# Peptides against a protein of PDB entry 4ASU, part 291

Target 1, 270 residues: chain A of PDB entry 4ASU
Amino acid sequence: ATLKDITRRLKSIKNIQKITKSMKMVAAAKYARAERELKPARVYGVGSLALYEKADIKTPEDKKKHLIIGVSSDRGLCGAIHSSVAKQMKSEAANLAAAGKEVKIIGVGDKIRSILHRTHSDQFLVTFKEVGRRPPTFGDASVIALELLNSGYEFDEGSIIFNRFRSVISYKTEEKPIFSLDTISSAESMSIYDDIDADVLRNYQEYSLANIIYYSLKESTTSEQSARMTAMDNASKNASEMIDKLTLTFNRTRQAVITKELIEIISGAA
Target 2, 83 residues: chain B of PDB entry 4ASU
Amino acid sequence: FTFASPTQVFFNSANVRQVDVPTQTGAFGILAAHVPTLQVLRPGLVVVHAEDGTTSKYFVSSGSVTVNADSSVQLLAEEAVTL

## One batch from the design tools (peptide; made by RFdiffusion4, then SolubleMPNN)

Design b2_p27_5_s1 (from b2_p27_5, 18 letters changed)
Fold by OpenDDE base, seed 3:
Structure b2_p27_5_s1 (fold): chain B 270 residues (1-270), chain C 83 residues (1-83), chain A 27 residues (1-27)
Amino acid sequence: as target 1 above (270 residues)
Amino acid sequence: as target 2 above (83 residues)
Amino acid sequence: MITEENAEKARAEFQARVAAAAAARLA
């Protein structure tokens, strides 16, 4: 490589490093906000799941319609965030199909569709786009919940799959159950709950769905921003290492050029 | 007793004497060993009576309340503010 | 003083935010 070639490569990598550092800072700011907002959201979301855990709601075996909600975003450059959710969705869909269940899919974020559309296109009900540009709100969750409830798909049971935030360096893909109004109303374990009006139960279930979706969005966002920050940090470090290597190569090449020029002068072959 | 909104936590697994909630069917008080029930909130006042006699008031917009068999309570409001 | 009017206003504002979010996703 000529000195000019090395110089051009150095300039290019330095520019990439500047971009990745900038992206890291943006991700860090978004992560800090997301983590703060996740604290109350987790209490709120876990609270909404308490009924299902305590009542141990079971779907009868003769019920066949299952809904999978995958929660991610539209934005890349965040490591395995999207692929982890997609992998779990594929596994769950396969297991349910093997059990003779009908499976439909909702994708929150365009990346889910991008990964699964070729293999699962017939199972998709809807994909929500424009996810991840701004922090998710309860309003966003409510919109998703309403769209689901108005989709016309009468599921019996469902699963919401998302990345739960553990720490700045760790997330875990998890699944939480969702149940239809009919499944809850018919569950034997619900008999202990006294004198529940059908309208009340319907409204309660709408809130429950919105609550769980909101919780999942907050967990997903925090995990994503953390993962992006890490990915950009790694990219910046890799760029730094390459700069160091190329700098050494540049210095060696420069010395060789100087030596060659000196030899040409001495030999009169110039 | 857990009381939270999407953006704020007021109580997290706390022990309280009584919680008064506004529901669509009317306001009711949740006491110790209350029967399990599910209700939805209407806009109104929530009053929390602590064991030490302290009373706290909140305004909620809407949401849900769950009373479980184990006496745990989850009050989840879309919006809530301290008064 | 929490009035019914204040409650309605708060709910209306919340619904407006939900509607705005819906519109943003459908566009």
Scores: peptide ipSAE 0.025, ipTM 0.859, DockQ to the pose 0.044
Fold by OpenDDE base, seed 1:
Structure b2_p27_5_s1 (fold): chain B 270 residues (1-270), chain C 83 residues (1-83), chain A 27 residues (1-27)
Amino acid sequence: as target 1 above (270 residues)
Amino acid sequence: as target 2 above (83 residues)
Amino acid sequence: MITEENAEKARAEFQARVAAAAAARLA
């Protein structure tokens, strides 16, 4: 490579490094906000799941319709955030199919659709786009819940798959159950709950669905911003290492050129 | 007793004496060892009676309240404000 | 399709319900 080629490459990589550093700072700011907002959201979401955990609601084996909700976003450059969710969705779908269940999929965020469209397009009910530009609100979750309820798909049981935030350097893809009104109402374990009107239970289930979706969105967002920050940091470090290597190459090449010129002068070949 | 909105936590696994909640079927007080029940909230006043005798009041918009067999209570409001 | 517009509408409707409930209590 000529000195000019090396210089051009150096300039390009330095520009990339500047971009990745800037993106890291943006991700860091969004992460800090997301983490603060996750604290109450987690209490709220876990509280909403408490009934289903404590009542040990089970779906009869004869019920075959299963809904998978995958939660991510539209935005890239965040490591394995989207692929992790998609991988678990694929695994869950395969397991359910092997068990003779009918599986339908809802994707929250365009990246889920992008990954699964070729292999699972027929299973998708709906994909929600424009996810990840702004922090998710309870209103967003309510819209998703409403769309699900209005989809006409009468699932018996479902699962919501999302990345749970663990720390700035760690997330875990997790699954939480969602149940239809019919499944909840027919569950034997629900018999201990006294004086439940059908209308009350319906409303309760709708709120619960929105709550769980909201919780999943907050966990997902925090995990994503953290992962993006890490990815941009890694990219910046990789760029730095490449700059160092190219700089060494440049210096060596320059010395070789100078040496050649000196030899030519001494030999009188110039 | 857990009382939270999507954006704020008021009580997290706290021990309280009584919680008065506004439900669609009417306002009722949740005492220790209350029978398991599910209700949805109507806009109204929540009153929390702490073990130390302190009473706190909140206005809630909508949401749910769950009393479980283990006496745990989850009060989840879409919006809640301290009064 | 969850659009920013739909989210804002849902939020606005919620806020309107809260405001209406608050107003009803003050009357």
Scores: peptide ipSAE 0.019, ipTM 0.829, DockQ to the pose 0.214
Fold by OpenDDE base, seed 4:
Parts: structure tokens; C-alpha cells; sequence
Structure b2_p27_5_s1 (fold): chain B 270 residues (1-270), chain C 83 residues (1-83), chain A 27 residues (1-27)
């Protein structure tokens, strides 16, 4: 490579490094906020899931309609955040299909659709876009929940798949159940909850769904921002290493050029 | 007893004496070993009676309340403010 | 199938609930 080529490459990588550093800082700020907001959201969400855990709601085997909600975002450059969710969605879909279930998919965030479009396009009900630019709100979750409930797809059971935040360096893709009103109403384990008005139960389930979606969004967001921060840090370090290598190459090349020029001058060849 | 909104936690697995909740079917008091039930909140006052005799009041907009067989309670309000 | 109409309805319903809650708070 010529000195000019190396210089151009150096400039390019330095610019990339600046961008990745900036993105790291942005991700760090968003992570800090997300982590703070996750604390109450986790209590809230786990509280909403408590019923399902304690009641051990089971869907009868004759019920065949299953909904998978994959939760991620529209934004890339966050490591394996999206692929992890998609991988688990694929696995779950395959398992359910093998069990004779009908599977439909909702993607929260465009990245889910982008990954699964070729193989699962026919199973998608809807994809929610414009996810990840702003922190998710309960309103966002409610919109998703209501849209799902109004979709006309009468699922019996569902799975919401998202990345649970563990630490700044760790997340885990998890699945939580969602149940239809009919499934909850018919569950034997719910018999201990006496004299529940049908309208009350319906409303309760609407809140439950919104709550779980909200929780999943908050977990996902925190995980994503953390992963992005790490990814951008790694990118910045890699850029730094490349800059160092190219700088050495530049210096060696420059020395060679100078030596050649000196020889040419001394020899009278130029 | 857990009482939270999406953005704030008021009680997290706390022991309380009684919680009065406004539900769509009417206000009721949740005591220890209350029968399992599911209810939906209406806008109104939540009153938490602590074991030490202190009483805390909250205004809630909407949400749900769950009383489980194990006497655990989850009060989840869409919006809640301390009064 | 989820349509734009359903989404709009969901948003409207949500907004109505929020508004109702806000009104109740002022009451």
C-alpha cells in the first residue's frame, strides 16, 4: 500500500473510532437511565407474573393456537441481542409446530422481522416498528397489548421472549407465558380464585398483558443498551489496535520510501 | 404485599396489616389470609395499614390487585401517587 | 390480522383510560 493509501485508511479508522466512542457514550447514558427505570419495572412486571407462577396455569393440549411475541428493537450494533431472541423464537416455534400447534408471531422491533422474514414471514401477524429510539413507556406497552387483543387472533397460550438484564456484561434470553382470557378462565388452578366477574377478569387480563409487555420492554432495553455499550467499546478498542498497526506500517513504508529516495539521489538515478 | 406502578415501587414484599383498595366492584380491605381474588382498580384511594400502626394513603388511577392463596398480594397501579 | 384501524382503536382506548385517570385525580 502507498503512503497515501495508508493515510486514507488511518483517517477512516480514526473517524470510525470517534463515532464508536460517541455511540458508546450515548449507550452508556441510555443504559444508566434504563437500569434505573428497570428497578421499579421489574417489581411491577414480576408482580404481574406472580399469578401465573403461583396458579400454574396450564393450557390443554387440545388448544392449538400459540402466540410468540419477540421483544427487541429496531436498532443494531448491540451484539447478539436480536439474534438471541430470534434464535429462541425459532426454537420455540419449531417445538410448538412439532407438537402440532399453530404458531403466530409478533415482533416488537423491526430487527425480529428482518431476521425471521425469510423463514417465518407467513407466521407474522404484525411487527411494531420505531422501537428503541426512546425508552419504552407503559403507554407503548398498552398499545401493543391492545393491538394484540384486537388483532382477531384467538390464541390460547403465548410466549413472550426477551432478554432479561443480569448485569452490565450479562443478559439472558428468557420466555414468559401469556394466556388468553379463555385459558385463564378455564384453568383448574384458577378455581381457588372465587367469584371472579367475567368483565373483571377480562380487564385484569388486559392489564396483565400490558404489564408483562412493559416489563419485557424494560428488560430488553436495558440489556440492549448495555450490550451496545460493550459492542461500541470493543469496536473502539479494535479501531485503536488497527490504528496502531497501520501507524507502524506507515512508518515502515515511509522509511522505505525515504531510503529509496536517498539511494536515488546518491546514485543520481532521479 | 407488593404495591408498584410502572415507575415507582411503594411496597416490595412487605408485611402489612391491611390494605384497602378501590375496585370496580367496590372497595374492600385485604387482611391477612384473605381469600384469593382478582380485582381491577378504579380510580380512588388505597390505604395501607402498616404493622406499626401507621397508615399511608395513595391515589391510584387504574390497575389490578391479586390476592393469592399464599396470602401474597400484588397491587399494580398504572399510576399511583402518595397523599 | 392486526390492522391500522385496530392500532388506532387501541391508542384511542389507551388515551381514554389515561384521560379518565387524570380526570379522576383532579376530581
Amino acid sequence: as target 1 above (270 residues)
Amino acid sequence: as target 2 above (83 residues)
Amino acid sequence: MITEENAEKARAEFQARVAAAAAARLA
Scores: peptide ipSAE 0.027, ipTM 0.863, DockQ to the pose 0.145
Fold by OpenDDE base, seed 2:
Structure b2_p27_5_s1 (fold): chain B 270 residues (1-270), chain C 83 residues (1-83), chain A 27 residues (1-27)
Amino acid sequence: as target 1 above (270 residues)
Amino acid sequence: as target 2 above (83 residues)
Amino acid sequence: MITEENAEKARAEFQARVAAAAAARLA
């Protein structure tokens, strides 16, 4: 490679490094906010899930309709955040299909659709876009919940799949249950709950759905920002290493050029 | 006893003496060994009576309250403010 | 698409259903 070529490449990589460093800083700021907001959201969301854990709600085996909600975002450059959710969605869908269940899919964030569209297009009910630009709100979760409830799809049970935040360097893809009103109302384990009005139960389930969606969004967002920060840091480091290598190559090439020029001068060939 | 909104935690797995909640079916007090129930919140006053005798008041909007057989309680309000 | 307007509407609809159910029971 000529000195000119190396210089051009150096400039390009330095620009990439600048961009990745900037993106890292942005992700870091968003992560810090997301982590703060996740603390109450986790208590809230886990609180909402407590009923399902304590009541041990079971769906009868003869029930066939299952809904999978995958939670991610629209934004890339965050490592395996989207692919991890999609992978678990695929696995769950395959397992359910093997068990003779009908599976429908909702994607929260456009990236889920991007990954699964080719193989699971017929199973998609809806994809929610414009996710990840701003921190998710309870209102956002309510919109998703409402859309699901109004979709006309009469699922028996479902699962919401999202990345749970562990630490700045770790997340885990997890699944939480979603139950239809009919499943909850008919569950034997719910018999211990006294005098639950049907309308009350319906409204309760609407909140529960919104709550779990909200929780999943907050976990997903925090995980995503952390993963993006890490990804951008890695990209920046890789760029730095390449810059060092190219700089060394540049210096060696420059010395070779100088040597050649000197030889040409001495030989009278210049 | 857990009491939280999406953005704020007031109580997290705390032991309390009594919680008064405004529900769609009416306000009721949750005591130790209360029967399991599910209720939906109406806008109103939540009063938490701590074991030490202190009383805290909150205004809540919509939401849910769950009383489980193990006496655990989850009060989840869409919006809540300390009074 | 998730918008603030849609979010507000969704929240209002949930609350309205709850209120209606409560009114029906008292009635």
Scores: peptide ipSAE 0.023, ipTM 0.866, DockQ to the pose 0.588

Design b2_p27_5_s2 (from b2_p27_5, 15 letters changed)
Fold by OpenDDE base, seed 2:
Structure b2_p27_5_s2 (fold): chain B 270 residues (1-270), chain C 83 residues (1-83), chain A 27 residues (1-27)
Amino acid sequence: as target 1 above (270 residues)
Amino acid sequence: as target 2 above (83 residues)
Amino acid sequence: MLTEENQEKAKEEFNKLVAEEAERRLA
């Protein structure tokens, strides 16, 4: 490679490093906010799931309609955030299909659709876009919940799949159950709640779904920002290493050129 | 007893004496060993009576309340403010 | 083993994605 080529490459990589460093800082700021906002959201979301855990709601085997909600975002450059969710969605869909269940998919964030469109396009009900630009709100979750409930798809049970935040360097893809109104109302374990009005239960379910979606969005966002920060840090480090390597190559090449020129001068003077 | 909004936690697995909640079917008090129930909140006043005799008041907008068989309670409000 | 060529292609693709995302954030 000529000195010019090396210089051009150095400039390019230095620019990329600048971008990745900037993106790291942005991700870090968003992560700090997300982590703070996740604390109450986790209490809120886990609280909403408490009923399902305590009541041990079971879906009868004869029920065939299953909904999978995958939660991620529209934004890339965050490591395996999207692929992890998609992988678990695929696995769950395959297992359910093997069990004779009908599977439909909802994607929260365009990246899920982008990954699964080729193989699962017929199973998609809806994809929610414009996720990840701003921190998710309860209003956003409510819109998603309402859209789902009004979709006309009468699922029996479902799964929401998202990345749970563990630490700045760790997340885990997890699944939480969602149940239809009919499944909840018919569950034997709910017999102790017999005095519940059907309208109340319907409204309760709307909140429950919104709560779980909100929780999943907050976990996903925090995980995503941390993963992006890490990814950008790694990219910046890789760029740094490449810059060092190219700089050494540049210096060696420059020395060789100088040496050649000196030899030519000496040989021509001779 | 857990009482939270999406943005704020007021109680997290706390022991309380009584919680008064405004529901769509009417206001009721949740005592120790209350029968299991599910309710939807209406805008109104939540009153938490702590075991130490202190009383805290909160305004809630909407949400849900769950009373479980194990006497655990989840009060989840869309919006809540201390009064 | 990703061939050096594949690694370079992946890197180029990554760099492109980074640049595109950066432009989107600056706009």
Scores: peptide ipSAE 0.028, ipTM 0.814, DockQ to the pose 0.013; fails the geometry check
Fold by OpenDDE base, seed 4:
Structure b2_p27_5_s2 (fold): chain B 270 residues (1-270), chain C 83 residues (1-83), chain A 27 residues (1-27)
Amino acid sequence: as target 1 above (270 residues)
Amino acid sequence: as target 2 above (83 residues)
Amino acid sequence: MLTEENQEKAKEEFNKLVAEEAERRLA
């Protein structure tokens, strides 16, 4: 490589390093906010899931319609965040199909569709785009919930798959159950609950779905920002190492050129 | 007893004596060992009676309330403020 | 219930209640 080529490459990598450092700082700021907002959201979301855990709601085996909701975002450069969710979705879809279930998929965030489109395009009901630019709100979750409920797909049970935040260096892809109104109303374990008005139960289910979606979005966002921060840090370090290597190569090449020129001068062959 | 909004936690697995909630079917008091029920909140006043005799009041917008068989309660409001 | 309209109505009623209570405390 010529000195010019090395210099050009050095400049390019230095620019990339500046970008990755900047992105790291942005991700760090977003992470700090997301983590703060996750604390109440987790209590809220886990509270909404408490019914399903305590009532041990089970879907009858004869019910065949299963909805998988994958939660991620539209934004890349966050390590394995999207691929982890997609992998779990694929695994779940395969298991359900093997069990004779009908599986439909909803993607929250365009990255899910991007990954699964080739293999699961026919199973997608809807993909929600423009996710991840701003922190998710309860309003956003409500919109998603309503669209799901109005989609015309009468699922019996579902799975929401998202990355649960553990720490700045750790997340885990998890699955939480979603149940249809009919499944909840028909569950034997619900018999202990007082006669619940059908309208009340419907409204309750709407809130429950929105709550769970909201929770999943908050967990996903926090995990994503943390992972992005780490990814950008790693990219910045890798860029630094490449700069060092190229700088050494540049110096060696420069010395060789100088030596050659000196030899040519001394030999009179120039 | 858990009482939270999406943005704020008021009670997290706390023991309380009674919670008065405004529901679509009317206001009712949740006591210890209340029968399991699911309700939807209407905008109104929530009153929490703590075991120590302290009473706290909150306005809520909408949301849900769950009373489980194990006497656990989840009050989840879309918006809530302390009075 | 989760319709934007219903949420807005609930919020409006909520805000009204909060405002009324604030006025009562200031009086």
Scores: peptide ipSAE 0.125, ipTM 0.883, DockQ to the pose 0.044; fails the geometry check
Fold by OpenDDE base, seed 5:
Structure b2_p27_5_s2 (fold): chain B 270 residues (1-270), chain C 83 residues (1-83), chain A 27 residues (1-27)
Amino acid sequence: as target 1 above (270 residues)
Amino acid sequence: as target 2 above (83 residues)
Amino acid sequence: MLTEENQEKAKEEFNKLVAEEAERRLA
């Protein structure tokens, strides 16, 4: 490679490093906020899920309609955040199909659609875009919940799949159940609950769904920002290493050129 | 007893004597060993009676209340503020 | 219940309650 070629590559990589470093800082700031906001959101969301755990709601085997909600975002450059969710969605969909269930999919974030659309296009009900630009709010979750409830798809049971935040260096793709109003109302385990007005139960379900979605969004966001921060850090380090290597190559090449020129001068071949 | 909004936790698995909640069907008090029930909140006053006799008051907007068979209670408000 | 309209109504009522209480405390 010529000195010019090396210099050009160096400049390019240095620019990339600047970009990745900047993105790291942005991700770090967003992560810090997301982590703070996740604390109450987790209590809130886990609290909402407590009913399903305590009531041990079971869907009858004859009920075939299953909904999968995959929670991710629109933004890339965050490692395996999207692929992990998509992978679990695929696995769950395949397992459910093998069990004779009808599966429909909702994607939260465009990246889910990008990964699954070709193979699962017929199963998609809706994809929510513009996810991840701002921190998710309860209002955002409510919009998603309402859209789901108004979709006309009468699911019996569902799964929400998202990345649960563990630490700055770790997340885990998890699944939580969602249940239709009919499934909840007909569950034998719910018989111990006092006679609940149908309207109350419907409203409760709406809140429950919104709560779970909100929780999943907060977990996902925190995981994503952390993963992005890590990815950008790794990219910056890789760029640094490449810069060092290219700099060494540049120096060697420069010395070779100088040596050649000196030899030509001394030999009179110039 | 868990009482939280999406943005704030007021109680997390705490033991309380009684919680008065404003529901769409009317205000009711949740005592120890209250029968399992599901309710939805209306805007109003929540009063938490601690075991030590202290009371805390909160305004809530909307949300849900769950009383489970194991006496666990989840009060999940969309918005809540301490009085 | 989670309709935007219902949420807004609930929030409005909530805000009213909060405001009324704030006024009572300032009085």
Scores: peptide ipSAE 0.084, ipTM 0.887, DockQ to the pose 0.044; fails the geometry check
Fold by OpenDDE base, seed 3:
Structure b2_p27_5_s2 (fold): chain B 270 residues (1-270), chain C 83 residues (1-83), chain A 27 residues (1-27)
Amino acid sequence: as target 1 above (270 residues)
Amino acid sequence: as target 2 above (83 residues)
Amino acid sequence: MLTEENQEKAKEEFNKLVAEEAERRLA
């Protein structure tokens, strides 16, 4: 490689390093905000799930329609965030299919579709795009919930899969249940919740779904920003190592060129 | 008793004496050992009566309330502010 | 009930209640 080639490569890597450092800082700022906003969101979301945990709602075996909602984003460069969710979605879909269930998939964020489209295209109902540019709001979750409920797909039970935030260095892909209105209303364990108006129950379910989606988005966002921060830090370190290596190569090559020029002068081979 | 909005927590697994909630079917008081029920909130006033005798008031926009068999209560409002 | 219109109406009513209470406290 000529000195010119090495110099060009050094310049390119230095520019990449500047970009990765900038992205790290942006991710760090977004992470700090997301973590603060996750605290109340977690209480809110876990509170919404309490009914399903306490009532131990079970779907009858004769019910076959299952919905999988994968929660991620449109943005890359965040390590295994998207692949982790997709992996669990695939596993769940395969298990349900083996049990004779009909499985439909909803992707929150375009990355889910990009990973699963080739293998699961026939199972996709809808993909929600433009996720992750702004912090998720309850309004965003409500839009997703309403679109799902109005999709015309009459699922019996579903699963929402997302990355739960644990720490700046750790997340865990988890699953939470979603149930149809019919499944909730027909559950034996719900018999103790007597005298509930059908309209009230429908509205309650709408809120419940929106609440769970909102919670999942907040967990996912916090996990994603943390993972991106780590990924950009690693990329910056890798770039630094490459710069050092190329700098050494440059110095060696420069000495070789000088030596060659001197030899040519001395030998008269010029 | 848990009372939260998407952005704020007011009570987290607290013990309270009574909670008055505005629902679409009417306002009702949640006492200890209240029968299990599900309700939807209407815009209005929530009043929390603590065991120590203190009373706290909140405005809520909409949301849900769950009373479970184990006497746990989840009040989840879209928006809420302390009075 | 979770329609955008219903949410907006609920928010408007909520904001009105909050504003009225704020005025009462300032008065």
Scores: peptide ipSAE 0.077, ipTM 0.872, DockQ to the pose 0.043; fails the geometry check

